# Peptides against a protein of PDB entry 5JNO: the designs that were tried, part 121

Target 1, 112 residues: chain A of PDB entry 5JNO
Amino acid sequence: MVAKFQPPPEYQLTAAELKQIVDQSLSGGDLACRLLVQLFPELFSDVDFSRGCSACGFAAKRKLESLHLQLIRNYVEVYYPSVKDTAVWQAECLPQLNDFFSRFWAQREMED

## One batch from the design tools (peptide; made by RFdiffusion4, then SolubleMPNN)

Design b1_p30_2_s1 (from b1_p30_2, 15 letters changed)
Fold by OpenDDE base, seed 3:
Formats: C-alpha cells, sequence, structure tokens
Structure b1_p30_2_s1 (fold): chain B 112 residues (1-112), chain A 30 residues (1-30)
C-alpha cells in the first residue's frame, strides 16, 4: 500500500480551513492564488526568515518552486479534481499563479 | 484563523497587499 502525500505540519490545512479558502475562491486558478498567499507568506515579504522547514523556499526568494506548486495543487485537487490532469493544471492554474506572483512584485518594484 | 495568528506583522502586511492584487485580478476576470 502506497502512503498518501502529507504536507509538512506548517502547511497542513484542516478540512474546515481549506473549505473557508474555497468559499472565497471564484475558480481553481483563483483558489491556487489564495492558497499561495495563505501557505507561503514569506514569498511576499522582503524580510529574511525561516519557518523551520528545509523545503519552505527560504533559499529561493521571489521564486515559485516545485514544492510550493505541488502543495498548492494537492489542495486544489480536493475541490477541482480536473487539475489532476497536467494539461488542465498548466492551463487553468499555473498561468494564474505566475501572473499573480509577477504582478505583485512588479507593483512593489514600482512603489520603491 | 490559525495561520493568520501565526503571522508576524510584516507577514500580515505582505498578505494584505497580496490580497489587494488578487482582488484586482478577480475584477478583471469577471
Amino acid sequence: as target 1 above (112 residues)
Amino acid sequence: SRLEAAYSPEQRAAAARAEAVLAEMEEMAA
């Protein structure tokens, strides 16, 4: 029997917490972006800090890494099973995540 | 929320800015 993927404790969401985020989301792509903000606030800050996880992306400032995307996708799949299809994930979620992330930092750079 | 309570002031401020950007995107997609 193959064990199901389990995120690190600091990124573990209860069913109720995930449902709350879903209720605020308009689409799978929107949900992905909301999960990005909730799970990885360190990616939106210039402050250097660690959450005590070697895979938290501490070393990759302003970059979405594989672990970030995988964790987000796992949660999105709960309510949008279609993203289990890689083509759907790449068409509906990844562009939204990248656009959101780039827009955030582009705006910050203009304010500096 | 549990996650929100764990955030530092800097993290909360960053999250608020991120939420604003997301809101703008949602309006454009409507």
Scores: peptide ipSAE 0.480, ipTM 0.875, DockQ to the pose 0.788
Fold by OpenDDE base, seed 2:
Structure b1_p30_2_s1 (fold): chain B 112 residues (1-112), chain A 30 residues (1-30)
Amino acid sequence: as target 1 above (112 residues)
Amino acid sequence: SRLEAAYSPEQRAAAARAEAVLAEMEEMAA
């Protein structure tokens, strides 16, 4: 028996909090992006992960790591069960996450 | 939200910029 994935307390959303984000989302991919912003604001700033979960072992400051994606996917699955299929996750959510994240830092790069 | 309240000023500003980028993408997709 494999234990259910349990996020660190800092990244635990209540049903009400998740629903609020879902209500603002247009799709599973859009929801994924909104979750990225809400859960991991440190990925959009120049500050270190010291304010986040040190126990998570996040090392890549400007990369979407497997743990980030896993956590986001777990929440997306609550309202979009189809993303349990890896092919759907890779077609509907991952490209939007990557495009969003890349666009953000591309704009920041132009401002620097 | 609870999460937003826990953000530093810099994180909140960064999140706001991120939201703007996301809004642009949503408009493009509509």
Scores: peptide ipSAE 0.482, ipTM 0.876, DockQ to the pose 0.804
Fold by OpenDDE base, seed 1:
Structure b1_p30_2_s1 (fold): chain B 112 residues (1-112), chain A 30 residues (1-30)
Amino acid sequence: as target 1 above (112 residues)
Amino acid sequence: SRLEAAYSPEQRAAAARAEAVLAEMEEMAA
């Protein structure tokens, strides 16, 4: 049997921290985006984080990778258990994450 | 928050910009 995924210590949230993010969220998709910002600020900067997390391995710049999405999904499931269904995750959360992330970098590209 | 305290100045600035983008999306969805 496959072991249950455990996030690296630097990406662990307490119940209180997660609740604070949830209280600011309007939906499961919105929660996912807020988690993205809070957990992975390095994805929104030009800081090289390849050395920042030995447990994550190599991460491509300006890309949402499976590990990022898996961590976010695990937290979203706590308050929105319906995202355990892959179809729900793909319909409610993934489009919001991708749209948010792409909009951010498109805007940054225009400012440069 | 604990996470915010761990941010570099550049990461904090990036997070602020990200939050602004998110706010724009929320306004469009309203």
Scores: peptide ipSAE 0.480, ipTM 0.875, DockQ to the pose 0.773
Fold by OpenDDE base, seed 5:
Structure b1_p30_2_s1 (fold): chain B 112 residues (1-112), chain A 30 residues (1-30)
Amino acid sequence: as target 1 above (112 residues)
Amino acid sequence: SRLEAAYSPEQRAAAARAEAVLAEMEEMAA
């Protein structure tokens, strides 16, 4: 059987921390976006970010990579078990994440 | 939160901008 995904220490959320984010969320997709902001602030900044964990080194600073998405999905599943279904994840969460991230950087480009 | 406390001022500003974009999307989805 497949081993349970274990986030690196830098991305570990306690139940209380996750609950706080959930309480602010309107849907699974909204929760996913909020988790993106909370877990990976470096993706929204021009400043290089280095974590102590070697697994946290990402090649594309301004791209959502598989590890980012996996971590987010893992937490979303806690409160929205339906996203365990890949079709649901791809319909409800991925489009919102990509749209949110794209809109953010599009806005920043206009500010420059 | 623990994560927010670890943010630099620049990261906090970036996060605030991100939150604003998210709020706009939430409003449009309503």
Scores: peptide ipSAE 0.480, ipTM 0.875, DockQ to the pose 0.755

Design b1_p30_2_s2 (from b1_p30_2, 15 letters changed)
Fold by OpenDDE base, seed 3:
Structure b1_p30_2_s2 (fold): chain B 112 residues (1-112), chain A 30 residues (1-30)
Amino acid sequence: as target 1 above (112 residues)
Amino acid sequence: SAIEAAYTPEQQAAAARARAVLEELRAEAA
């Protein structure tokens, strides 16, 4: 027997909340990107006041880590079971996540 | 969602910008 994946409490979405995001999504890759924004707003801000100190200048890292990707993948596979295949995940979702994340920060740097 | 309800004003603004970028990418791929 293999235990079913359970996200940490701080990253839990109800079925209704997930369905709402899915309804806005055009593909598994698109869903992945929307989940990235929904679950990890700290990755899109320069300073995370909820986890850092405003006085000491705590800054969020501009990096997608294994935990982020694992959580997103587990939600995506609920509606797109094909991403259980690593090859599909790497071909359809990861490139879109990386492109989206890179595009976001590239634009922010141009605004500075 | 509970997560969104906990967003700071800065995180709300960042999320809005992120969604805008995503819409641009979707438009380019269409």
Scores: peptide ipSAE 0.615, ipTM 0.920, DockQ to the pose 0.801
Fold by OpenDDE base, seed 1:
Structure b1_p30_2_s2 (fold): chain B 112 residues (1-112), chain A 30 residues (1-30)
Amino acid sequence: as target 1 above (112 residues)
Amino acid sequence: SAIEAAYTPEQQAAAARARAVLEELRAEAA
């Protein structure tokens, strides 16, 4: 028996909230990107490296970590059970998440 | 949502920008 992953309380979505996001989504990959924005707005906000301690690991705030991806995958699986297969997750969702996240920060860097 | 209600003004602006980028990607794929 394997224990299922439980999201932290601050990242809980109700069935109605998740359905609202799904209704706006065109695919599992699109849903994943929308979940990324909704669950983790801090990954898209500017980080003041001069104000904080350089030793506090601020560089990690601009990376998609395993925990972020696992949370997103858990919600995507509700409406797209096929992503339980790692090969499907890696082919349909991960590339779109990475492309979206990279595109966002590439544009931000050009505007700075 | 409860999560969105906890957003700071900076996070609200960041989320709006992120959604705009996503719409751009959708338009390019169409």
Scores: peptide ipSAE 0.618, ipTM 0.922, DockQ to the pose 0.802
Fold by OpenDDE base, seed 5:
Structure b1_p30_2_s2 (fold): chain B 112 residues (1-112), chain A 30 residues (1-30)
Amino acid sequence: as target 1 above (112 residues)
Amino acid sequence: SAIEAAYTPEQQAAAARARAVLEELRAEAA
C-alpha cells in the first residue's frame, strides 16, 4: 500500500485550476507539458530559484527532476488514470515532456 | 491560478514562449 503523494503548498492546484488546464489539453502528454509550464515557470526563465521551498528539490535549473515529474504525474492521473501504469507514463507522457523541455531550451540557446 | 498570480513579468514571458513551443510541437505531430 502506497501513501497518497501530497504536493508542496506552492504547487497545489484546486480542482477548478486543474480543470482549466485540462480543458486546454489534447491528451495526457499534452496535459503533462502544460502542467510543467504552469507549475514550474522557473524552469523556463533565467531567474534564479527564489521560492524558498525545501520540498521543491531544486538542483538544476534546466533539468526535469524526479519531484517535478512526480507532481505532474499525480495531477495527470486525475483525468488520465491509465498513467498510474508506469509503462503508460513512460510511453505517453515522459517522451513528450522531455521533447518539449529540450525543444524550448534548444531554441533559447540559439537566440542568444 | 495562485501560482500564476505570483509570476514575475519575466516568468510570464517565458511561459508564453513555452506555450508557443507546445503549439509548434503540436503542428509537427499533426
Scores: peptide ipSAE 0.613, ipTM 0.920, DockQ to the pose 0.767
Fold by OpenDDE base, seed 2:
Structure b1_p30_2_s2 (fold): chain B 112 residues (1-112), chain A 30 residues (1-30)
Amino acid sequence: as target 1 above (112 residues)
Amino acid sequence: SAIEAAYTPEQQAAAARARAVLEELRAEAA
């Protein structure tokens, strides 16, 4: 049999913690966005590696990777089983995640 | 949550802003 997806310990949510987020969510896509913030705050932090070090040309990539999306999807499936269908996931959740993530960084760029 | 308890001050502030942006999007979609 196929083993259940087990998130790394750093991204483990209890049933109560997940329910708390669900109670604040209006849809699967909304839940996905809230999970993105809850699980991966590092994707929203702005660490300027070039500031203070002229020799450092390092810039962290700001993108949603497959592992991030997989973790989020697995939690969303608990309350929205329809996202097990890839077409539903791509139509209902992925666009909202991308729009939210893009909006966030677009606003940050305007402030810089 | 246990994850939130591990946030750095910067991550905590970033998360708060992210939630605010999300609320803006929700308001626009309503």
Scores: peptide ipSAE 0.618, ipTM 0.922, DockQ to the pose 0.826

Design b1_p30_2_s3 (from b1_p30_2, 15 letters changed)
Fold by OpenDDE base, seed 1:
Structure b1_p30_2_s3 (fold): chain B 112 residues (1-112), chain A 30 residues (1-30)
Amino acid sequence: as target 1 above (112 residues)
Amino acid sequence: SSIEAGYTPEQQAAAARARAVLDEMLAERA
């Protein structure tokens, strides 16, 4: 049997915090995008957070990685259990996440 | 939120910009 994935402490949301995000969301895809912003603000910033940390080795990149998507999916499943089906996740959430993330950085690139 | 309390001013600004982009995207789909 496979152990249930547990998010790191810095990415833990309380039930109240998650509900607040859900109340602002119109769909599972919308919820996924809002979770992306809430959990990973570093993906939307140009600041090098690793510069001040010689020990952590953390390097943020402008890309959505498997860990980011896994964490988001775990929270989305709480209110939209259908995303446990990979086909549903790929149809309802992943396109929204990719479109949103791409749009953000395309817009930021134009502003520079 | 407890997570937001740990944000730097730069991260707060980035998150605000991201939310604005998302709202615009959703408005266009409506």
Scores: peptide ipSAE 0.608, ipTM 0.904, DockQ to the pose 0.869
Fold by OpenDDE base, seed 2:
Structure b1_p30_2_s3 (fold): chain B 112 residues (1-112), chain A 30 residues (1-30)
Amino acid sequence: as target 1 above (112 residues)
Amino acid sequence: SSIEAGYTPEQQAAAARARAVLDEMLAERA
């Protein structure tokens, strides 16, 4: 028996909040990217990387780490159960997350 | 949202920029 993944309180979405994001999403990959922004705005801010998570003590880095991805995947699975399959997650969600995140910071580098 | 209520101004601005980038990316794929 495996315990259900429980996110820190700062990253807990209500059913209504999740539904709102889902309504704006056209795919699991799209949903994943929107969840990334919603849950981890610090990953898109230069100043917040040093703060980390006050509750769990996790130090935020300018990269998508396992904890971020796991949390996002758990929410995506609610509406897209197929991502429980690692192959689907890696084909449909991870590439979009990485492309989005990389594109964001590539543009930021050009503005600096 | 409850999470957004805890955002700093910098986080809110960053999130807005991120959403704009995402929308552009999705528009290119459509």
Scores: peptide ipSAE 0.608, ipTM 0.904, DockQ to the pose 0.904
Fold by OpenDDE base, seed 5:
Structure b1_p30_2_s3 (fold): chain B 112 residues (1-112), chain A 30 residues (1-30)
Amino acid sequence: as target 1 above (112 residues)
Amino acid sequence: SSIEAGYTPEQQAAAARARAVLDEMLAERA
């Protein structure tokens, strides 16, 4: 058995909040990217912010870490159960997350 | 949202920029 992943309070979404994001999403990969923005705005900012959660322990501000991905995947699974299959997660969601995140920072670098 | 309620103006601006980039990506795939 695998223990249920429990997000820190700072990353908890209500059913209504999650539904709102789902309504804006066209696919599981799209949902994943929107969740990335919603949950972790600090990953898109040049300013380092404190979350007030010592348990988060994010070390790389401009990297998608395992905890970020696990949180996103858990929420995506609610509406796209197929991503429980690792192969589906790696084919449908991870590439879009990486492309989106890389594209964002590539654009920001060109602005500097 | 409860999460957004804690956003600073800088975080709000960053999120808006991120959403714009995402929309561009989605438009290219359509």
Scores: peptide ipSAE 0.606, ipTM 0.903, DockQ to the pose 0.853
Fold by OpenDDE base, seed 3:
Structure b1_p30_2_s3 (fold): chain B 112 residues (1-112), chain A 30 residues (1-30)
Amino acid sequence: as target 1 above (112 residues)
Amino acid sequence: SSIEAGYTPEQQAAAARARAVLDEMLAERA
């Protein structure tokens, strides 16, 4: 049996918290975007922030890093196991995450 | 949420703005 990924404590969701987000989601891609906001609010803020996690490192400003995506994917897999397939993850979730994140900051830049 | 309980006011505001953008994006696709 393959061991499951254990996220750092600062990114830990209880089963109830995860289910609440799932209940608000219409698809795996939607769930991924909602998890992005829930887990990493600092990526949507102009204020620099670090949680000081040795495993996570420092998040790049306005950038979705591999660690962010991996954590999100791990949670999405709980209710959408098909995203274990990289092709499915790249077709169904990654485009929505990138579009959402880019749209957010493009909109903010226009307001500056 | 345990995570949300630790949010600063700025993080709460940022999350709210992000959710608004997401809702608009999803509405366009529906």
Scores: peptide ipSAE 0.607, ipTM 0.904, DockQ to the pose 0.858

Design b1_p30_2_s4 (from b1_p30_2, 13 letters changed)
Fold by OpenDDE base, seed 2:
Structure b1_p30_2_s4 (fold): chain B 112 residues (1-112), chain A 30 residues (1-30)
Amino acid sequence: as target 1 above (112 residues)
Amino acid sequence: SAIEAAYTPEQLAARERALQVLAEMEAERA
């Protein structure tokens, strides 16, 4: 048996916190987007985490990586079990996540 | 939430903008 994926402590939501987000969501895809904002605020900011470290050269990436998506999917699955089906995840959630994330940064680019 | 309490001012502002974008998307589908 494969153990369930466990998120890092900083990305662990309580049942109450998750329910609050769900109550504000219109669909599984909408929930996915709200979870993206809630769990990974660093993906929406231009905060330079390497400002104090010239040697490490760390820079945050403006992209949704597999780990982010997997964490989101795990939470969405709690209230929308159908996303266990990859086809459903790819049809209902991934397009909305990508569209949302792209729109956000496209808007930011227009302001700069 | 515990996560929100850890937000920097910049992240908080970005969150507000992100939620605005999401609201626009929701309006398009509703």
Scores: peptide ipSAE 0.604, ipTM 0.887, DockQ to the pose 0.813
Fold by OpenDDE base, seed 4:
Structure b1_p30_2_s4 (fold): chain B 112 residues (1-112), chain A 30 residues (1-30)
Amino acid sequence: as target 1 above (112 residues)
Amino acid sequence: SAIEAAYTPEQLAARERALQVLAEMEAERA
């Protein structure tokens, strides 16, 4: 039996915290992007963020790794169960996440 | 939140910029 994905403690959102983000979100894809900002601030700055979780693999800078995406998807599924379907996740959330993340860093690079 | 409390000033500024980019994307889809 495959064990349920368990996020590291530093990435565990309470129901209230998640609800707050959801209330600000316009769609599942938008929610995914907001979760990205909330959970992984280190991906948006040049400053390393130490969380004490070296084993989880959250170490890549300026890169969306599978574990980042899996964690975000787990939260999105709470309010948008349709993303449990991989095709929906790939059509509705992944493109927005990638576009958002790419736009962010593209703009930052232009300002340097 | 505990996560927000751990933000550095640089990360807070980056967060604001990120949310601005997201707002622009939201406006484009509207």
Scores: peptide ipSAE 0.599, ipTM 0.884, DockQ to the pose 0.760
Fold by OpenDDE base, seed 3:
Structure b1_p30_2_s4 (fold): chain B 112 residues (1-112), chain A 30 residues (1-30)
Amino acid sequence: as target 1 above (112 residues)
Amino acid sequence: SAIEAAYTPEQLAARERALQVLAEMEAERA
């Protein structure tokens, strides 16, 4: 028997919350991007400190870390089991996540 | 949502901007 995935409390979504995001999603890759926004708002803000340590005052970096990607993938797998295949994850979700994240910050730079 | 309840005004604005970018991507793919 393998233990079921359990994310940290600050990144835990209820079944209803996840379903709501899924209902708004057009694909697995789209769902991944929506989860990115929902779970990690600090990655989209200019002056924000790490959720892991608000006291230290360490500013969040503008990068997608392995933990972010793993958490997102685990939720996507609930409704899109095909992403359990690494090839599918790399073809359908990762490119969209990277493109979305890059576009966001590129656009912000143009406005500044 | 507990996450949304903890959002700062700046985070809410960033969220809206992010969703706008995503909408543009969705439109391109459709």
Scores: peptide ipSAE 0.601, ipTM 0.885, DockQ to the pose 0.748
Fold by OpenDDE base, seed 5:
Structure b1_p30_2_s4 (fold): chain B 112 residues (1-112), chain A 30 residues (1-30)
Amino acid sequence: as target 1 above (112 residues)
Amino acid sequence: SAIEAAYTPEQLAARERALQVLAEMEAERA
């Protein structure tokens, strides 16, 4: 049994903040990508982003780690309960997250 | 958002680019 994941205060969204992101989203997979951008700006910039919780280990650069994905999934589940099914999460959200993140950095690396 | 309050101009620019990439992908799926 796994204890319920409690996000660090830096990554805690209020209901209103989450609703705002949901209103901009077209699907569960799209929501996942928007949450990625909102929660982890350090993954999209070369600038070191220091957070209050140095022990959380969210210092990964240009890599999506399990804790990033877990946190995103937890928020997506609020409005898309079907992603509680791992098969749905892997079919609808993970591919979009990976494609989005990879495409972003591929474009950045091609810039002059 | 507490996260957004800490954004630098460079981070905001990166965020903007990220959202542009996402918009392109959304258009391709439509």
Scores: peptide ipSAE 0.597, ipTM 0.883, DockQ to the pose 0.721

Design b1_p30_3_s1 (from b1_p30_3, 17 letters changed)
Fold by OpenDDE base, seed 2:
Structure b1_p30_3_s1 (fold): chain B 112 residues (1-112), chain A 30 residues (1-30)
Amino acid sequence: as target 1 above (112 residues)
Amino acid sequence: NPLKAARLARHAEAIARALEVLEEMQEMAA
């Protein structure tokens, strides 16, 4: 088992916030996608955090990292305990997350 | 949390677009 990671407070959801997202979700996979958007909106944005720092050249990467996925999974399992099983997580949530993320940026690429 | 609120505000448009894509996916799957 992977230990629960505690992100900074600005990346945490209250019980009320989580419930609101859950109420809008159709499934565990859908919940995962909605959590991705709410927890890490920068992954969907053209806003560059390095805009204020031309010297460092730091740019956020537009890809799903293991840490992102772990944090999402931590919240999903609150309402869908079955995702504690890696096989369930890989069957129900990961494909949805990857498909959603890919579709988003594929669409953006077509618009550019 | 003010930092959280500020971060979400900076990416409000992106959030909206992302949710639109998600809804489109749901419609295709339904």
Scores: peptide ipSAE 0.710, ipTM 0.953, DockQ to the pose 0.842
Fold by OpenDDE base, seed 3:
Structure b1_p30_3_s1 (fold): chain B 112 residues (1-112), chain A 30 residues (1-30)
Amino acid sequence: as target 1 above (112 residues)
Amino acid sequence: NPLKAARLARHAEAIARALEVLEEMQEMAA
């Protein structure tokens, strides 16, 4: 058995909060996408990017990192144990996460 | 958690837009 990553409290979900998201989800992949939004809403916001420091060169990056994906997977596994299989995770969840994230920002670019 | 609540409140509009995009994807896949 391998210990799962435990994020800071501000990024944690209670059992009740997780259950609420699950009840809104149609599948494991859909659950993953909903978790992405609820756990990391800053990835969908212009707030941090618009406040970047030009002098120091700091700019917010809009990308899904391994740590984001691992945390999402940890929660998905609670109700969809099959995603413990990497092949299932890569077939059912990762494509939906990437497509969703890409579609969101592609759509935003068209509006700008 | 007050930090969590504040973060969610700060990004409420982004959350709403993201969920709309997700719903559109669901309709396309159905």
Scores: peptide ipSAE 0.711, ipTM 0.953, DockQ to the pose 0.874
Fold by OpenDDE base, seed 4:
Structure b1_p30_3_s1 (fold): chain B 112 residues (1-112), chain A 30 residues (1-30)
Amino acid sequence: as target 1 above (112 residues)
Amino acid sequence: NPLKAARLARHAEAIARALEVLEEMQEMAA
């Protein structure tokens, strides 16, 4: 098992913030996508995030990296403990995240 | 956290667009 990643404070959610996102979510996969948007809005911007965290490894890229996914999974587990099982995470959340992220940028490319 | 708030503010439009895409995706999956 991989240890949970502890991000810098600007990438952390309070219990109240997390609950608000959960209340808007329809499922674990939907929650994961909403967390992606709220935790890493720079991944959805045309402007690169110039001041990322060099120490923790967060970089300004249009790509979902393992560190992003690990942090999202940590929060999803709070309300959907079943995603602690890697098979459940890969079946319920990862496909939704990848599909959502790909659709977003495909749409943006068509608008140019 | 002021750093987090500032980051969210800078990307407010992108966040809105992303959430719209998510809603559209949910409708197609239903």
Scores: peptide ipSAE 0.711, ipTM 0.954, DockQ to the pose 0.848
Fold by OpenDDE base, seed 5:
Order: sequence, then structure tokens, then C-alpha cells
Structure b1_p30_3_s1 (fold): chain B 112 residues (1-112), chain A 30 residues (1-30)
Amino acid sequence: as target 1 above (112 residues)
Amino acid sequence: NPLKAARLARHAEAIARALEVLEEMQEMAA
């Protein structure tokens, strides 16, 4: 079990901001993917992640780390409490997140 | 939050591309 993480203010979502993303989402897994994009846009660009937030000390890696996933899960739980169950999180959200992230960079590599 | 707004603006194009990929995946799964 992973304890909740309180990120810096620039990575936090207000209730209104979260609601906007939820309204655009089709499922818990879809919500997770949309949160990934909105919370960590650096992971989808060539710009250094650390340059986006020098105070965070995050490495400029194109990799989903446990801290990223933890924060996403915290927000998904607000509207999909079932993901508090690790089995549900691993079945409904993690596969979609990994597939989405992998597909994005695979496509980018083909374009280069 | 000005830092948050600046980050989103700086990565706006990447965000748009990412969301397009997500939509393509949804079409394949439908």
C-alpha cells in the first residue's frame, strides 16, 4: 500500500479542475490517462521534466514512476472509490495507463 | 497558480498530441 502524496501546488488540482477532467472521461481508466496528461505534460514532450519544476527534483525521464501513478490514483479514487482496491487499480487503470504511454512514444518514434 | 498555468501553456502541443493518441486508442477498443 502506498500512502497519499501531497505534491507541490503546481501539480495539484482543485475540485473544479478535477471535475472538468472527469466530465471528459468515459471510465476510471480513461480518467487515469487524462490525469496523466494534465498532471505530467512533461512526460509527453522533449522538454526537460526538471525544467518544468526545479523545486520538485523529478528526473527528466520518459518513464511512468510510482510517484506519478500514486498521485493519479489519489484523484481517480475521488470519483471511482473501487480503485482503492489494488486489484481493481491493477485491472482497470494500470494497463490502460501503460498502454497509452507506450503507444504515445512508439508513435512519436515512428514520426522521427 | 501561475507556475501551473505556465507549464500547461509550455506543453500545450504535447498535451494535444497525447489526447489525440488516447482518442485513437478508444476508437480501436470500441
Scores: peptide ipSAE 0.710, ipTM 0.953, DockQ to the pose 0.886

